# Peptides against a protein of PDB entry 8HF1, part 42

Target 1, 320 residues: chain A of PDB entry 8HF1
Amino acid sequence: NVMLYATKPTEVMVSFPHQEQVLTVTRLISAEIEKFYVSLDLMNIGVQPIRRSKSLQCLRDPSKKSFVKQLFNDFLYQMKEYGIYAASIAIISLIVEFDIKRRQAETLSVKLMHRTALTLCEKIRHLLVQKLQDMTYDDDDDNVNTEEVIMNFSTPKVQRFLMSLKVSFADKDPKDICCLVFVERRYTCKCIYGLLLNYIQSTPELRNVLTPQFMVGRNNISPDFESVLERKWQKSAIQQFRDGNANLMICSSVLEEGIDVQACNHVFILDPVKTFNMYVQSKGRARTTEAKFVLFTADKEREKTIQQIYQYRKAHNDIA

## One batch from the design tools (peptide; aimed at target 1 E11 V12 M163)

Design b2_p19_5 (made by RFdiffusion4)
Pose (drawn by RFdiffusion4):
Structure b2_p19_5 (pose): chain A 320 residues (1-320), chain P 19 residues (1-19)
Amino acid sequence: as target 1 above (320 residues)
Amino acid sequence: SEFEEESEKYEEELEEKFE
């Protein structure tokens, strides 16, 4: 009876070769951000509330410097984990966030700090577009070139995920498919969402089948990439997925708990599984029959992750 | 195990379909 309304989806793996080498432009950008941090640390903005540790044992920077560093570190993480083009999208989210803070800002010193951060972010955007541009010698067709650069300017993890996404839904009806993708970090959702938008508008077979939509938790990141203060579109993303308007969801541990959704055909956990409860809930989200469940881990982490999953399965058996 | 065999078959299917 439970299997009538419940389903044990087939759980499969998608291993990918994990490499450690990085590109030179990554080193250049790291040096630029380090120079910016060193300069900003001494920014000496108007006196701010003292921020100490959770236990007050060690001091902390003012909340605003912490916020700027956090955003830059998130951008660097997105670049380290998901390739150059992932950073190319994520830098636009940083531009939008710094422009919003400029608007919210309430002092000349803080405003100046945010504007200069915006300037550096735009310089970084131009740097990313520059390396992306210095590969058009391969060919001139920007669509297949977009597909090719995405396949080439991305980590094996990103290449492998997008490869599985293409193969799983090559020419199926958009109505027939209902899938979710889970990622860990907040701005990673928007970054990878924009990457999927580009890829959907980069391939002929997937062009009219997949509809990517992303949503995150609190401290709601901006939904757009336009910097126009107000937008005309009003319908929400969750309501879209419930209404079938969107079929590809990009969330981060937000939809895993509580949020009712129709039974989904596929679930892709882009970032490695970490928590037993979250694993159980994410698997349960693939509530439809013949539901497919997908995981992505590094080759080096294969034994560890498989052993962990066995621990989980055995724990499920033990509890039962 | 059954899980490892299913995973390997799934990966092979993906690679063949992609090629």

Design b2_p19_5_s1 (made by RFdiffusion4, then SolubleMPNN; from b2_p19_5, 6 letters changed)
Fold by OpenDDE base, seed 5:
Structure b2_p19_5_s1 (fold): chain B 320 residues (1-320), chain A 19 residues (1-19)
Amino acid sequence: as target 1 above (320 residues)
Amino acid sequence: SEFLEISEEYQKELEEKFA
């Protein structure tokens, strides 16, 4: 039980300005998704055979329209919370998922629905890549993966996170690093992983220092659709982190459910700490003597975040 | 930059121990 370990990491809070993305491209993308939702609601996909798949998803929306909307809503959230650069990575995950769903479609109507969603994702990808290229004179897709482009098209939160990594780990021995990055959402793990791969590759001080890996939460909504490949990949990712072949792990709530990960010297909480359990479980991974526990907060939420963390500290000390 | 430049104040924020 992680609660029983009296861990006293150094807690750090990094503030960032709250900025709303006032970009024409983000407004255009949001408007295209809303138009797609109207079209999706009008789409007659028929009564899907409720195969007795024990998955709760088949029970909630036999049309699978809610799942399509969920993926686009998660994309819109990532674009808002992490920026255009992160969104350009996030959209690739949607493309892959809708292509799989299109191929697995049991009916022509469902196949057409996923094809329409895929076509929209390709349009969104083009709009995002074009906007990233506006800072580059060269039309090459590889030129959008520079440190400058990543930083300029990332939200203040992500900028502060990337700088925290650079300041904390520049030119260090990779063996001295055991880092966890906690995020709220499953899809954010993949998005931030892709962003970090490109950032580390574009940042000379980190190229041979940080080796990222990620772990996505179990898809409790459709365990039947967790590919055997995703489960194998999760096990491999954990093993690589245990063996020291990866020294930075991006994770969601999966590590809360009792995956024994090593004692870490750095724990970053990229998203707001919403629960006492999340606070205790994430902080309980920072177990080395010089361990750091780093929180990110918007300036407008700083005071509220401070008060919430003090309450969690008090509650933790009363149980210990 | 579409987002705020990271000021030198950022280095100080990383040093602010959350007591």
Scores: peptide ipSAE 0.028, ipTM 0.656, DockQ to the pose 0.062
OpenDDE base, seeds 1, 2, 3, 4: peptide ipSAE 0.023, 0.020, 0.024, 0.021; ipTM 0.625, 0.595, 0.598, 0.620; seed 1 fails the geometry check

Design b2_p19_5_s2 (made by RFdiffusion4, then SolubleMPNN; from b2_p19_5 with E4L E6I E12K E19A)
Fold by OpenDDE base, seed 5:
Parts: structure tokens; C-alpha cells; sequence
Structure b2_p19_5_s2 (fold): chain B 320 residues (1-320), chain A 19 residues (1-19)
């Protein structure tokens, strides 16, 4: 049982203030998405031919409207949980996905549905970028990718995470770093990856220190739509991390299903630990003698998080 | 608990470097 001989990592909990985003732009974006949902529900897209694609998704919503709503709901979640800057990265993923779906549309009605969704995403992108530019006093530097802009337009959770990266890895040898970042959702991996690329590039102390990669979960809902490209990209990202060409990996539940990654010296859990299995599997990657296992919690959930960690630690010690 | 002490020390280190 490989779990027994691992050095126990140092567990750390970082608290952050619960701030509700009281920004006019976030309210406007949410209202535009809700208006779009009303329009989407009224849209007659006809009975889509149930092609015998073995994917369970084609069986549940032949209209594909639920999938469109899911993407916007995931975007709204990312905007709420990670901030406006992260949302500006997340919206690009929706644009790419809706453009692909628009091109792959089997009917004119489905093509129009994805076109309408794409138009809304471009409007949202403009609103987000405009809000990021409002902090740049200099008219000439349209560069919304500064350390200051990233920090100011990130949630307190993301701010504490970025601070933790800077403090932990500033001016270190890249070879001494093996870092995992766990997130709950597939789309969060891409969002946080894009945010980290920009943050690392804008932070001199990290620019030549951290090389991020990401790994998204298998889309169990539509394995047929997992592009051969996504599977190739996942294999390449894992290999780069194994070869030391990347030293920070952002992942969801994929590493739980037996991807053999190296022993890491840092593991960050950016989202709440919901299960004992997630706790054991993520903690079990922090295997070096000085390994750190860092959790983030809102102040309002601090006591509940502490009690949950103690329960998980006890249960883990009783199995060991 | 040792866990809380380590956590408080780490939070303080974050605050001191970004102050």
C-alpha cells in the first residue's frame, strides 16, 4: 500500500475575506445571461436527429440548450469565484467552444443558437476588458495583463493564492519546484492556467521560475466530442511535467484516477475539499520531506473547514 | 493546534511580504 511510507506534508490553511463582487459590470453580465436564457427557452430549434452517438448528453437534451446554459453557468461561477480578470480569460474559452459548435451545427436553427451565444460572449468580453482598462491610467498601455490589474480584479481567494506562489517560489531554481494546483471544475483549469501565464509573465521574480501546464478531466458526458487534439494535449502536458519542462500543473479530478505524476513538494487546493478521497489523493502527491499542502478557506467557512480537516486527518491516520 | 499555529505563521508571512 504505497500510501503508508509517504512523509506527511506540512498542512497549511490560508483564510481569505468573503467579498461579494458588488460590481455593476458583473450585475450587467449576469442580467444579459438571464435575458439570453429567456430568449434561448423561446427558441425553436426543432427535434434534433438523435444520432446514435452513444454519448449520454445527446439522449438528455436533444436541443443542446442545456449545454449552452451549462457553459454560461460555469462562466458565472468562475467570475464569482475567481474574479473579473479570470472571467476575461474564461470567456475566451466559451467563444472558442461556441465557434466550434456553430461550425459543427447540423441545422440552421442550432447554428443560429450558437451564433447568438457567441455574440453574447463577445459583448461580455468587451465589458470585462473595458472594466480592466479602467484602472490603466495611461491611455497608451492597453496592457490589462499587469501584476496590479491581475491582483486588483481577482477575488481574495485568488489574491491569496498568487501571493502564496510569489512567496513560495520567488527567485527559486525551477528544478527544485514540483507544484500541483487542484481545482474542482474542468473549465477552471484553463482559466487559472491563462491567469497564471499572464501573472508569471508580469512578475519578474516568477517569469523564469514557474512554467505552468494544465490538465482537464475527461469529458465523461461526451467522450465522442473530446477532440483527438484535447487527448493529445493532455498527454503532452503530462509528459512535459514528467520531463521537468513544466513545474506547475493545474488539474481537476484527473489526477485522482491514477495519472502517475512525480512526487511534488507543493500541493495547492484552490477550491474546497469536498471528499475524503480528494483529500487523501491530493495530499498523497505531496511526498517530499519538506512538502507543503496548502488549502484556502473563506473566513465565514473557516471553523467548518478546520473541523473537516481534523476529521480527514484522523481518518487518514486510522488507515495508515 | 500545531496546524493552526503553522497556518497563522504562514498567513503572517504573506501579509508581511505584501504590506
Amino acid sequence: as target 1 above (320 residues)
Amino acid sequence: SEFLEISEKYEKELEEKFA
Scores: peptide ipSAE 0.499, ipTM 0.928, DockQ to the pose 0.746
OpenDDE base, seeds 1, 2, 3, 4: peptide ipSAE 0.471, 0.485, 0.495, 0.499; ipTM 0.918, 0.922, 0.926, 0.927

Design b2_p19_5_s3 (made by RFdiffusion4, then SolubleMPNN; from b2_p19_5, 5 letters changed)
Fold by OpenDDE base, seed 4:
Formats: structure tokens, C-alpha cells, sequence
Structure b2_p19_5_s3 (fold): chain B 320 residues (1-320), chain A 19 residues (1-19)
């Protein structure tokens, strides 16, 4: 019933140029990961004990090799979709994960596998940071976290998103802001959160205006595999957003999980809208009178995106 | 459409502030 009286948000589509510019550093990183996969396939890690947890869901504990490959594939996706600056943040999450897995290793062979993955992540981090430094004209300022560096080493999609944040929220009262940012993948939430912290800190007009949080959807994996820390952090992040202590929430599929999030005045969809349900649910969070619902599309996909939005609008009006 | 016009105006405003 509350959906019937919600004023329809102003829908906006922002186009961005398709950047095919493969930097030499991104090619080098991809080649190092491919070389690592060849070495990983040759590693004998032994038969992993099937953890006898009775739930059929534990059969999805991917081989410890498959998990390592998944994390690097997720990283390669971040680097491609969000750029070198976002990749420099994303690689830190891999370093932390592989260090935890290295310490928790039950065998020397598994410990060595995670150590080799960690060494590769450290090399990738150095290559990324070096490339971020090469564009700083001031040789003496090791600070790669400037607005200029963040913008220059972000993809056109991320550039348009950051521009949209600056234009929408510059010098506004933090209390008047309730913003959601939807991303497709769970790991993107943390990456974009780290990028936004640095961008907001480097942008005077936003520094005291935006307080970001992120929310990772509950893995469809058994609630038993969510660390107690992750569950506590999610509850804290939601509560901070409910209390107005955070005014920007980055989330993946949060609405599908029945998380009660406040009515927002801005909703950004950073990744392509793949389903009608995602469209309706995300748009349904933009409930204020002046609410904006902002989509991002590559120029080459603009017409396809427009047609998809018209189809979703029609279908939504037929149900309402 | 109104959607395309609003989108175009919003993009033009973004680009003008960062040019």
C-alpha cells in the first residue's frame, strides 16, 4: 500500500564514452594473473577434506584453487569496469583475504598456494600505485588520493558517477541527503566505498557533506559462513544509515533480502539494470518529492538501455 | 521523450561544471 502514494522519482540516464584504452599496466597485470593460473593448475594441493557439514550447501566450497581464481577474476572485473584507481583499492581486499587464508591453511601446500597468491597481489599493488604516482606532476607528493588522480584513473562510468555526486551534493546540508548506490557485485560495494572515502576527503565541497557506508548482501551461502564480524558490520552500517549518521549507502541486491532501508532522495544505479525486479525495487526506494533515479549507460548501449527502461516503465505502470 | 530531454539536460549540466 505505501508504494501507491509514492511520487515517481525523476529518472535520469547518464551516458559515458566507451573507453577501449587498455593501459600497458593493465595488460601486464592480466598477463601476470594468467601466468599465475598456469602455475596454480600445476600445484598439487592434495585432496581437500570434504568438510562433513551435513548441509548440501557446503558442497559448494569451491576447490581452494577455484576460490583463488574467483578472487583474481573479480579483481580483473573491478579493474576493467571501474579503472586503475578502484583496482588499487580492490587489491587490498585480496591481500587481506589471502593473508587470512594463508594463516588458516591446514596443509603446507595450501599455505604455499595462498602465499604465492599474496606475493602476486603485492606485485600488482606496486604496479598500480606506481602508475598512479607517474601522473602526479609534483614528484614530492606521494599522495595518490587527490581528486585529479581519482578522476584520471577511473573509467568514464566512474567519472560520470563522481561528477554526478559532486554536482548533486556540493555544499548541501548532510541531513537533506539520503542516497543509495546500487552495484551488481558484492565485492564492488567495498571497492567503491574505499574510492568514495578518498574522493570525498579530497573534494572540499563533499568532505563534510557525504558520509558513505556500504552493505554487502547476505551471501546466498548458508548464514553459517557469514563471519560474525560481517553480520555485526552489516547491522551497524544499516543502523548508521537509519540514524542519519551515514547518508550514502552502497549496496548490492539489498532490496531482494528484505532489508528495510529508509526512503531516499537519490538512487544511483552504477551497473546495468538486468531485471525488472531490480528496476522496481531500486526505483521504489526513491520516494521523496524531489527524488532522482540515475542510471549510467555506455554510449554504444544507450538506445538499448532507453528501450529497456521504457519496457520496465510500461510493465511497472501495468502493475501499479 | 521527456526522459531523454531530462537526461540530456542533466548531462549537459554535468559537463559544463567540469569543463
Amino acid sequence: as target 1 above (320 residues)
Amino acid sequence: SEFEEISKKYEEELLKKFS
Scores: peptide ipSAE 0.496, ipTM 0.928, DockQ to the pose 0.707
OpenDDE base, seeds 1, 2, 3, 5: peptide ipSAE 0.491, 0.493, 0.482, 0.490; ipTM 0.926, 0.927, 0.923, 0.927

Design b2_p19_5_s4 (made by RFdiffusion4, then SolubleMPNN; from b2_p19_5 with E6I E8K E16K E19A)
Fold by OpenDDE base, seed 5:
Structure b2_p19_5_s4 (fold): chain B 320 residues (1-320), chain A 19 residues (1-19)
Amino acid sequence: as target 1 above (320 residues)
Amino acid sequence: SEFEEISKKYEEELEKKFA
């Protein structure tokens, strides 16, 4: 019985200080979103025709108000967890989505709702960009996409992640890199992708070394709303990663089920590991001889995270 | 533990490059 020596990746935990965002701009944005929710609740959107789409979501929110609130709640989460730089990218995704929904609106009331949401997103974008520009001394260099601006306006978690990328991959051969980055939420994939594009472009040591892609998980809750565009993007992104045209893939937990991705040498878990399944499946992608599996934890949660990792390791070894 | 020692060494390498 040749025990298949499954090459176990080296597991690493990186700690970061827990900083509460005490930015006036983040408080202002949160207050504007809360005011918008009060206004949204007062909007008469009428009874939407229950399209016989068997999607459970169409039954729960006939007004589509909960979907609008979900997008802003996901934005607020990204601003809190990743910082105002990531939020400046995330807000663009909301602008695009609300513009599409405004154009697709079957009623004047729904069109007005999405227009009001869009106007709020434009205000939020302006507030974020203005705050990013406050660090640019020269009025002429409107380039908020510098390494310094990205680092200073990112949370300690994102700072440690970017540091880890720069240390791990500076001046390496792109062919020797096969990296996965796991995040919890689908919208986080897009904002971290945009952040990484700008960071790599602003960081000479990573230029022409890292080529990122992202994959959003299937929306099981509304398969009917999964755009043909999103499905085409996912297929293209996976193919580019398989062909070696991309060497860093950002993905949500949905890479767990049914995407055959090659063996990777680096796996980063940017968000807390919440399940044993996520631990096993993400770790199971780090299969090369010198593979690294890197976790990020707040200092206050360090001991709890260590204990959870030991439990997951034990459970994994008992099954293997 | 070996895990904590490896993690500490990795954090020290990060700090040295950005110090």
Scores: peptide ipSAE 0.466, ipTM 0.918, DockQ to the pose 0.752
OpenDDE base, seeds 1, 2, 3, 4: peptide ipSAE 0.455, 0.458, 0.464, 0.466; ipTM 0.913, 0.914, 0.916, 0.916

Design b2_p19_6 (made by RFdiffusion4)
Pose (drawn by RFdiffusion4):
Structure b2_p19_6 (pose): chain A 320 residues (1-320), chain P 19 residues (1-19)
Amino acid sequence: as target 1 above (320 residues)
Amino acid sequence: TLEEEEEEVREQLEEPIPE
């Protein structure tokens, strides 16, 4: 009876070769951000509330410097984890966030700090577009070139995930498919969402089948990439997925709990599984029959992750 | 090369994690 309304989806793996080498432009950008941090640390903005540790044992920077560093660190993480083009999208989210803070800002000193941060972010955007541009010697067709650069300017993890996404839904009806993708970090959702938008408008077979939509939790990141203060589109993403308008969801541990959704055909956990409860809930989200469940881990982490999953399964058996 | 990678992905998607 439970299997009537419940389903044990087939759980599969997608391993990918994990490499440690990085590109030189990554070193250059790291040096540029380090120079910016060193300069900003001494920004000496108007006196701010003292921010100490949770236990007050060690001091902390003012909340605004912490916010700027946090955003830059998130951008660096997106670059380190998902390739150059992931950073190319994520830098636009940083531009939008710094513009919004400039609007919200309430002092000349803080405003100047945010404006200079915007300037550096735009310089970084031009740097990213520059490396992305210095590969068009391969060919001139920007669509297939977009597909090729995405396959080449991405980590093996990103290449392998997008490969599995292409192969799983090559030419199926958009109506027939209902899938979710789970990622860990906040701005990674918007970054990867923009990457999927480019890829959907980069391939002929997937062009009219997949509809990517992303949503996150609180501290709602901006939904657009336009910096126009107001937008005309009003319909929400969750309501779209419930209404079938969107079929590809990019969320981060938000939809895993509580949020009712129609039974989904596929679930892709882009970032490695960490918590038993979250594993159980994400698997349960693939509530349809013949549901497929997909995981991505590094080759080096294969034994550890498999052993952890066995621990989980055995824990499910033990509890039952 | 790309065809071989697609075949490999298909094989990994067909293989359930053993008990």

Design b2_p19_6_s1 (made by RFdiffusion4, then SolubleMPNN; from b2_p19_6, 9 letters changed)
Fold by OpenDDE base, seed 1:
Structure b2_p19_6_s1 (fold): chain B 320 residues (1-320), chain A 19 residues (1-19)
Amino acid sequence: as target 1 above (320 residues)
Amino acid sequence: ELEELYKEIEEELATPIPE
């Protein structure tokens, strides 16, 4: 019995300064969303027919207002956690979602609610793009996607993440790279994917090295709301990553046990590891010799993060 | 400043979390 010494990945931690982005634009956007919530609470949209689909807890809100608030709360979280540049990408996902919902609205009142939300999203998008353009002398939309703009309008966490990718992968053979990036939230996958596409395109050392994809964990809650397009896209993204046509995969939550993903040599945990299962399952994807498991932590939370990792290591060794 | 920060990240990426 050759005990396959499962080569434990090297666990490393990248620190970042805890800086709250105190930008006037972020305060303005937050205030506009708060005003919208007051208006939303005053909207009489009637009781929506409860479709008996057991799975969709989020669809059980007879007012559909909770879902609208959830999307804006997720946007506010992304703006806070990843920065203005990431927020400029995240808002597009809200625009798409609210436009779909506006078109699918069964009542005029619900249609108006989603139209009002969409109008706010367009205003927010304009405010974000205008702020990104403040660093660009040229009015060309392509100029906001430079390495400099991305870095300057990203949080310290995202800056350290991008720099860690550059350090780890600059001028390497794409075939030698199998990277996972774990994020907590579904919507963060697409946001960070868009950010990475622009960053890689603007970074010569990475342009022909990294080919990113994203995968949203199957929300067991809403298989019916996963558009046929999202399911097709997920299957395609997984297949591209398996075939080596993509070498970096952004994932929310644990890749379900049934997603056979190749042994990765890099696993980046962009968001805090909140559960033992997340730790074991994400770490368990770093299976190559010399695999790295990279954590990001604020300097103030460094000690707490280390202690949490020790607890998870202990718990893992007690089960193994 | 930026070059120093890259060196710090290189060092952190090379330094295992202690046992």
Scores: peptide ipSAE 0.616, ipTM 0.959, DockQ to the pose 0.901
OpenDDE base, seeds 2, 3, 4, 5: peptide ipSAE 0.611, 0.606, 0.611, 0.609; ipTM 0.958, 0.957, 0.958, 0.958

Design b2_p19_6_s2 (made by RFdiffusion4, then SolubleMPNN; from b2_p19_6, 9 letters changed)
Fold by OpenDDE base, seed 1:
Structure b2_p19_6_s2 (fold): chain B 320 residues (1-320), chain A 19 residues (1-19)
Amino acid sequence: as target 1 above (320 residues)
Amino acid sequence: KLKELEEEILKELNTPIPE
């Protein structure tokens, strides 16, 4: 019985400076969202009929207001954690969602609520795009998608992530790359995907090297709210990654038991490892020879992160 | 600056987290 010593991936840590983005635009956007929350709380949208469909505790916000606040809170989180460039992509997802909800609104009051949210999103988009254009003398939308603009308007964490990809994969053969990128939140997958597409197109060394895809974990909470489009996208993205037509996959949390993802040679953890299960399962995808498991940490949290990894290593060795 | 930072990142990417 040759115990195939599954070569443990090399665990590495990339440090980034803790920088609070003190941009005037970020403060303005936050203040506009706060004003909107005050207005939203004053909106009378009536009692929504609780359809007692039995099984899934769908957090059907009976008021539909908490869902609106959740999307804006998720946006604020993305803007803070990934920067204003990522926020300019993230806001488009809110625009799409609120336009869908506006069209699906059963009442005029709910329709107005989603319209007001949509109007705010368009204002936020304009503020973000205008700020990105401050570095570009040309009014062309394509000019805001340069490597320079992406880097300057991304958080230090995202900068280090992008540079780590560039350094790791510049001018490599696409077939030799099987990369996973783990993020904490579902909405971050699409945001980082859009950012990576633009970065790869603006970076000659990566343009024909990296083909990204994204996969959102199944929302076990509401398979009914998974749009048919999201399910189709997930299946297509997984298949492209299996077939080698995509060599970088962005995913939120552990790929459910039964998503057979090939052995990866790189696993990037963009967000903090919060659980032992996330550690084991993400690390367990780095199975090739010379596989790397890359963590990102703020310099101030480096020691705490190292200690957490030692605890997880110990716990893993006690179970194995 | 960017090249220097790329070199630093490359060093970090090639430095295992100690046991």
Scores: peptide ipSAE 0.578, ipTM 0.954, DockQ to the pose 0.905
OpenDDE base, seeds 2, 3, 4, 5: peptide ipSAE 0.573, 0.574, 0.571, 0.569; ipTM 0.952, 0.953, 0.952, 0.952

Design b2_p19_6_s3 (made by RFdiffusion4, then SolubleMPNN; from b2_p19_6, 7 letters changed)
Fold by OpenDDE base, seed 1:
Structure b2_p19_6_s3 (fold): chain B 320 residues (1-320), chain A 19 residues (1-19)
Amino acid sequence: as target 1 above (320 residues)
Amino acid sequence: SLEQLEKEIREQLATPIPE
């Protein structure tokens, strides 16, 4: 029995300085969201009919308020973890969602709630774009999508991630690249995808090298909430990646859902590895010869992260 | 600088996590 020792991927750790982006704009945005939450709590939206969706796990907030707060909390998380450039992309997803919810509102009070949320999102978008334009002399929205603007308005983690892509893939043959990027949260996939599109377009060494796609995990909570469009998009994204029409896939926890992704030569873990299963599953996708498994860690958490990896390596070797 | 960051990242990407 020649145990074909599947070549274990080379595990790499990229460290980044722990810098809280203390921008005046981020403080202002947070304060505007907090003020909005106070206003939202005072809104009388009435009793919403509990549609008996068959899946118990879709606690549709009968008040609809928790969903609004969730989206803004998710936005605040992205702004903190990925920076104001990523936030400028993330806010567009909130605008789209609140506009849909405003149009689908069954009551005037719910319509007003989503309209107020939408108005806040437009204000936040303006504040973010204005801040990105501080580095550009041109008022043209396209001028904020430069490598310099993206890098300067991204968190140290995202800067190291983008530079890691540049260093790893500059001027390579697109066919030689099969890259996965793992993120913790579903909404982060689309945000990082938009950021990568702009970064790749602004980086000549990557423009014809990387073709990104994203895959959002199936909402295990309710397949009824997955728009037919989202499901079609996921299938298309997976197929493009399988066919080699996309060579970089951004994923959130997708491997737990049994999505068969091909063997990759690069796996980037953008967010902390929180579980042994996530470690084994993500690492298990780096199966090609000379495959790399790249982790990102804050310098302050570097030692703790290394010790956690050693524990996971040991646990994996004890099971294998 | 971006060049300094590139150099740092290149070095880190070339350095495996020890066994």
Scores: peptide ipSAE 0.638, ipTM 0.967, DockQ to the pose 0.856
OpenDDE base, seeds 2, 3, 4, 5: peptide ipSAE 0.637, 0.636, 0.638, 0.635; ipTM 0.966, 0.966, 0.966, 0.966

Design b2_p19_6_s4 (made by RFdiffusion4, then SolubleMPNN; from b2_p19_6, 9 letters changed)
Fold by OpenDDE base, seed 1:
Structure b2_p19_6_s4 (fold): chain B 320 residues (1-320), chain A 19 residues (1-19)
Amino acid sequence: as target 1 above (320 residues)
Amino acid sequence: SLEELEKEIQKELDTPIPE
């Protein structure tokens, strides 16, 4: 019942135009992934030994093909929802994962499968970087990390999110900022983190103001896939945020896991609020005086989002 | 312009969702 005495945050909604990114590069990438899926379905990788690790039902696809498809589907989702700049960061995570899987492959056929996936990721990375460079005169990879490039190659949702951060935090004292950013998916945390690092570095008004970190829920990974490094990094990120060494935390569903995060003055919901629990838990972190709870909505979905918030407010008042 | 859009966003950030 500690939630009842917290000052209710001011709930605000930032609207963005519904724009389907109709880029030739995104179509080409999607077609290359589809072509790869056809090739992947034809690959004979044999029956993989089901290691009877007892615990969580995370689909160790006994074929390992569904995991490969999942990573590319997750990438396609990020490219669609966040834009090609975010996709250029997201693809690096796939490259790292497929290189690890290639090295850990128990069979030549599985090694070849991950090698083929990796080769596709490198091709996709090249296509994305070339498209980002269309706005730059210099071939240097660092020149694609400008505010202009980030903004122009981000979705309207991400543009409004970045601008909302700029407007909210420009030239503020870092100690006065405690910001949470909620995203739906684990892989989005790292992608948006990388995007924010580059955006903050390219935006003088936010440079030395915002220090981002990210954390991912443990439930999103089979404990068997959670590297010791990821667990250490998550603990470090949480500690930095608690100590005030980081003042912006990107997180996915973390509050469901009972991770104690301090009271924040800003909570941004970058992805749609899909559940009442997500609404209550995320809103319940905006506990400081004058705390803001910021939602993002497409203009066409604005009314539907408002009605959903009213339903959640009502349900919260009926339980409280 | 980006500046005009920043002003619009500021207005949205300062406008509570009605009860």
Scores: peptide ipSAE 0.604, ipTM 0.958, DockQ to the pose 0.905
OpenDDE base, seeds 2, 3, 4, 5: peptide ipSAE 0.597, 0.596, 0.596, 0.597; ipTM 0.957, 0.956, 0.957, 0.957

Design b2_p19_7 (made by RFdiffusion4)
Pose (drawn by RFdiffusion4):
Structure b2_p19_7 (pose): chain A 320 residues (1-320), chain P 19 residues (1-19)
Amino acid sequence: as target 1 above (320 residues)
Amino acid sequence: EFEELKEEYEENLINLDEL
């Protein structure tokens, strides 16, 4: 009876070769951000509330410097984990966030700090577009070239995920498919969403089948990439997925708990599984029959992750 | 190209229920 309304989806793996080498432009950008941090640390903005540790044992920077560093560090993480083009999308989210803070800002000193951060972010955007541009010698067709650069300017993890996404839904009806993708970090959702938008508008077979939509938790990141203060579109993403308008969801442990959704055909956990409860809930989200469940881990982490999953399964058996 | 990608996908697919 439970299997009538419940389903044990087939759980599969997608391993990918994990490499440690990085590109030189990554070193250059790291140096540029380090120079910016060193300069900003001494910004000496108007006196701010003292921020100490959780236990007050060690001091902390003012909340605003912490916020700027956090955003930059998130951008660097997105670049380290998902390739150059992932950073190319994520730098636009940084630009929008710094513009919004400039609008919200309430002092000349803080405003100046945010404006200069915006300037550096735009320089970084131009740097990313520069290295993306210095590969058009391969060919001139920007669509297939977008597909090729995405395959080439991305970590093996990103290449392998997008490869599985293409193969799983090559020419199926958009109506027939209902899938979710889970990622860990907040701005990674928007970054990878923009990457999928580009790839959907980069391939002929997937062009009219997949509809990517992303949503996150609190401290709601901006939904657009336009910097126009107000937008005309009003319909929400969750309501879209419930209404079938959107079929590809990009969330980060937000939809895993509570949020009712129709039974989904596929679930892709882009970032490695970490918590037993979250594993159980994410698997349960694939509530439809013949549901397919997908995981991505590094080759080096294969034994560890498989052993962890055995621990989980055996724990499920033990509890039962 | 698509067939190559499909072959690579099948080679890298591991069913955990079979373990």

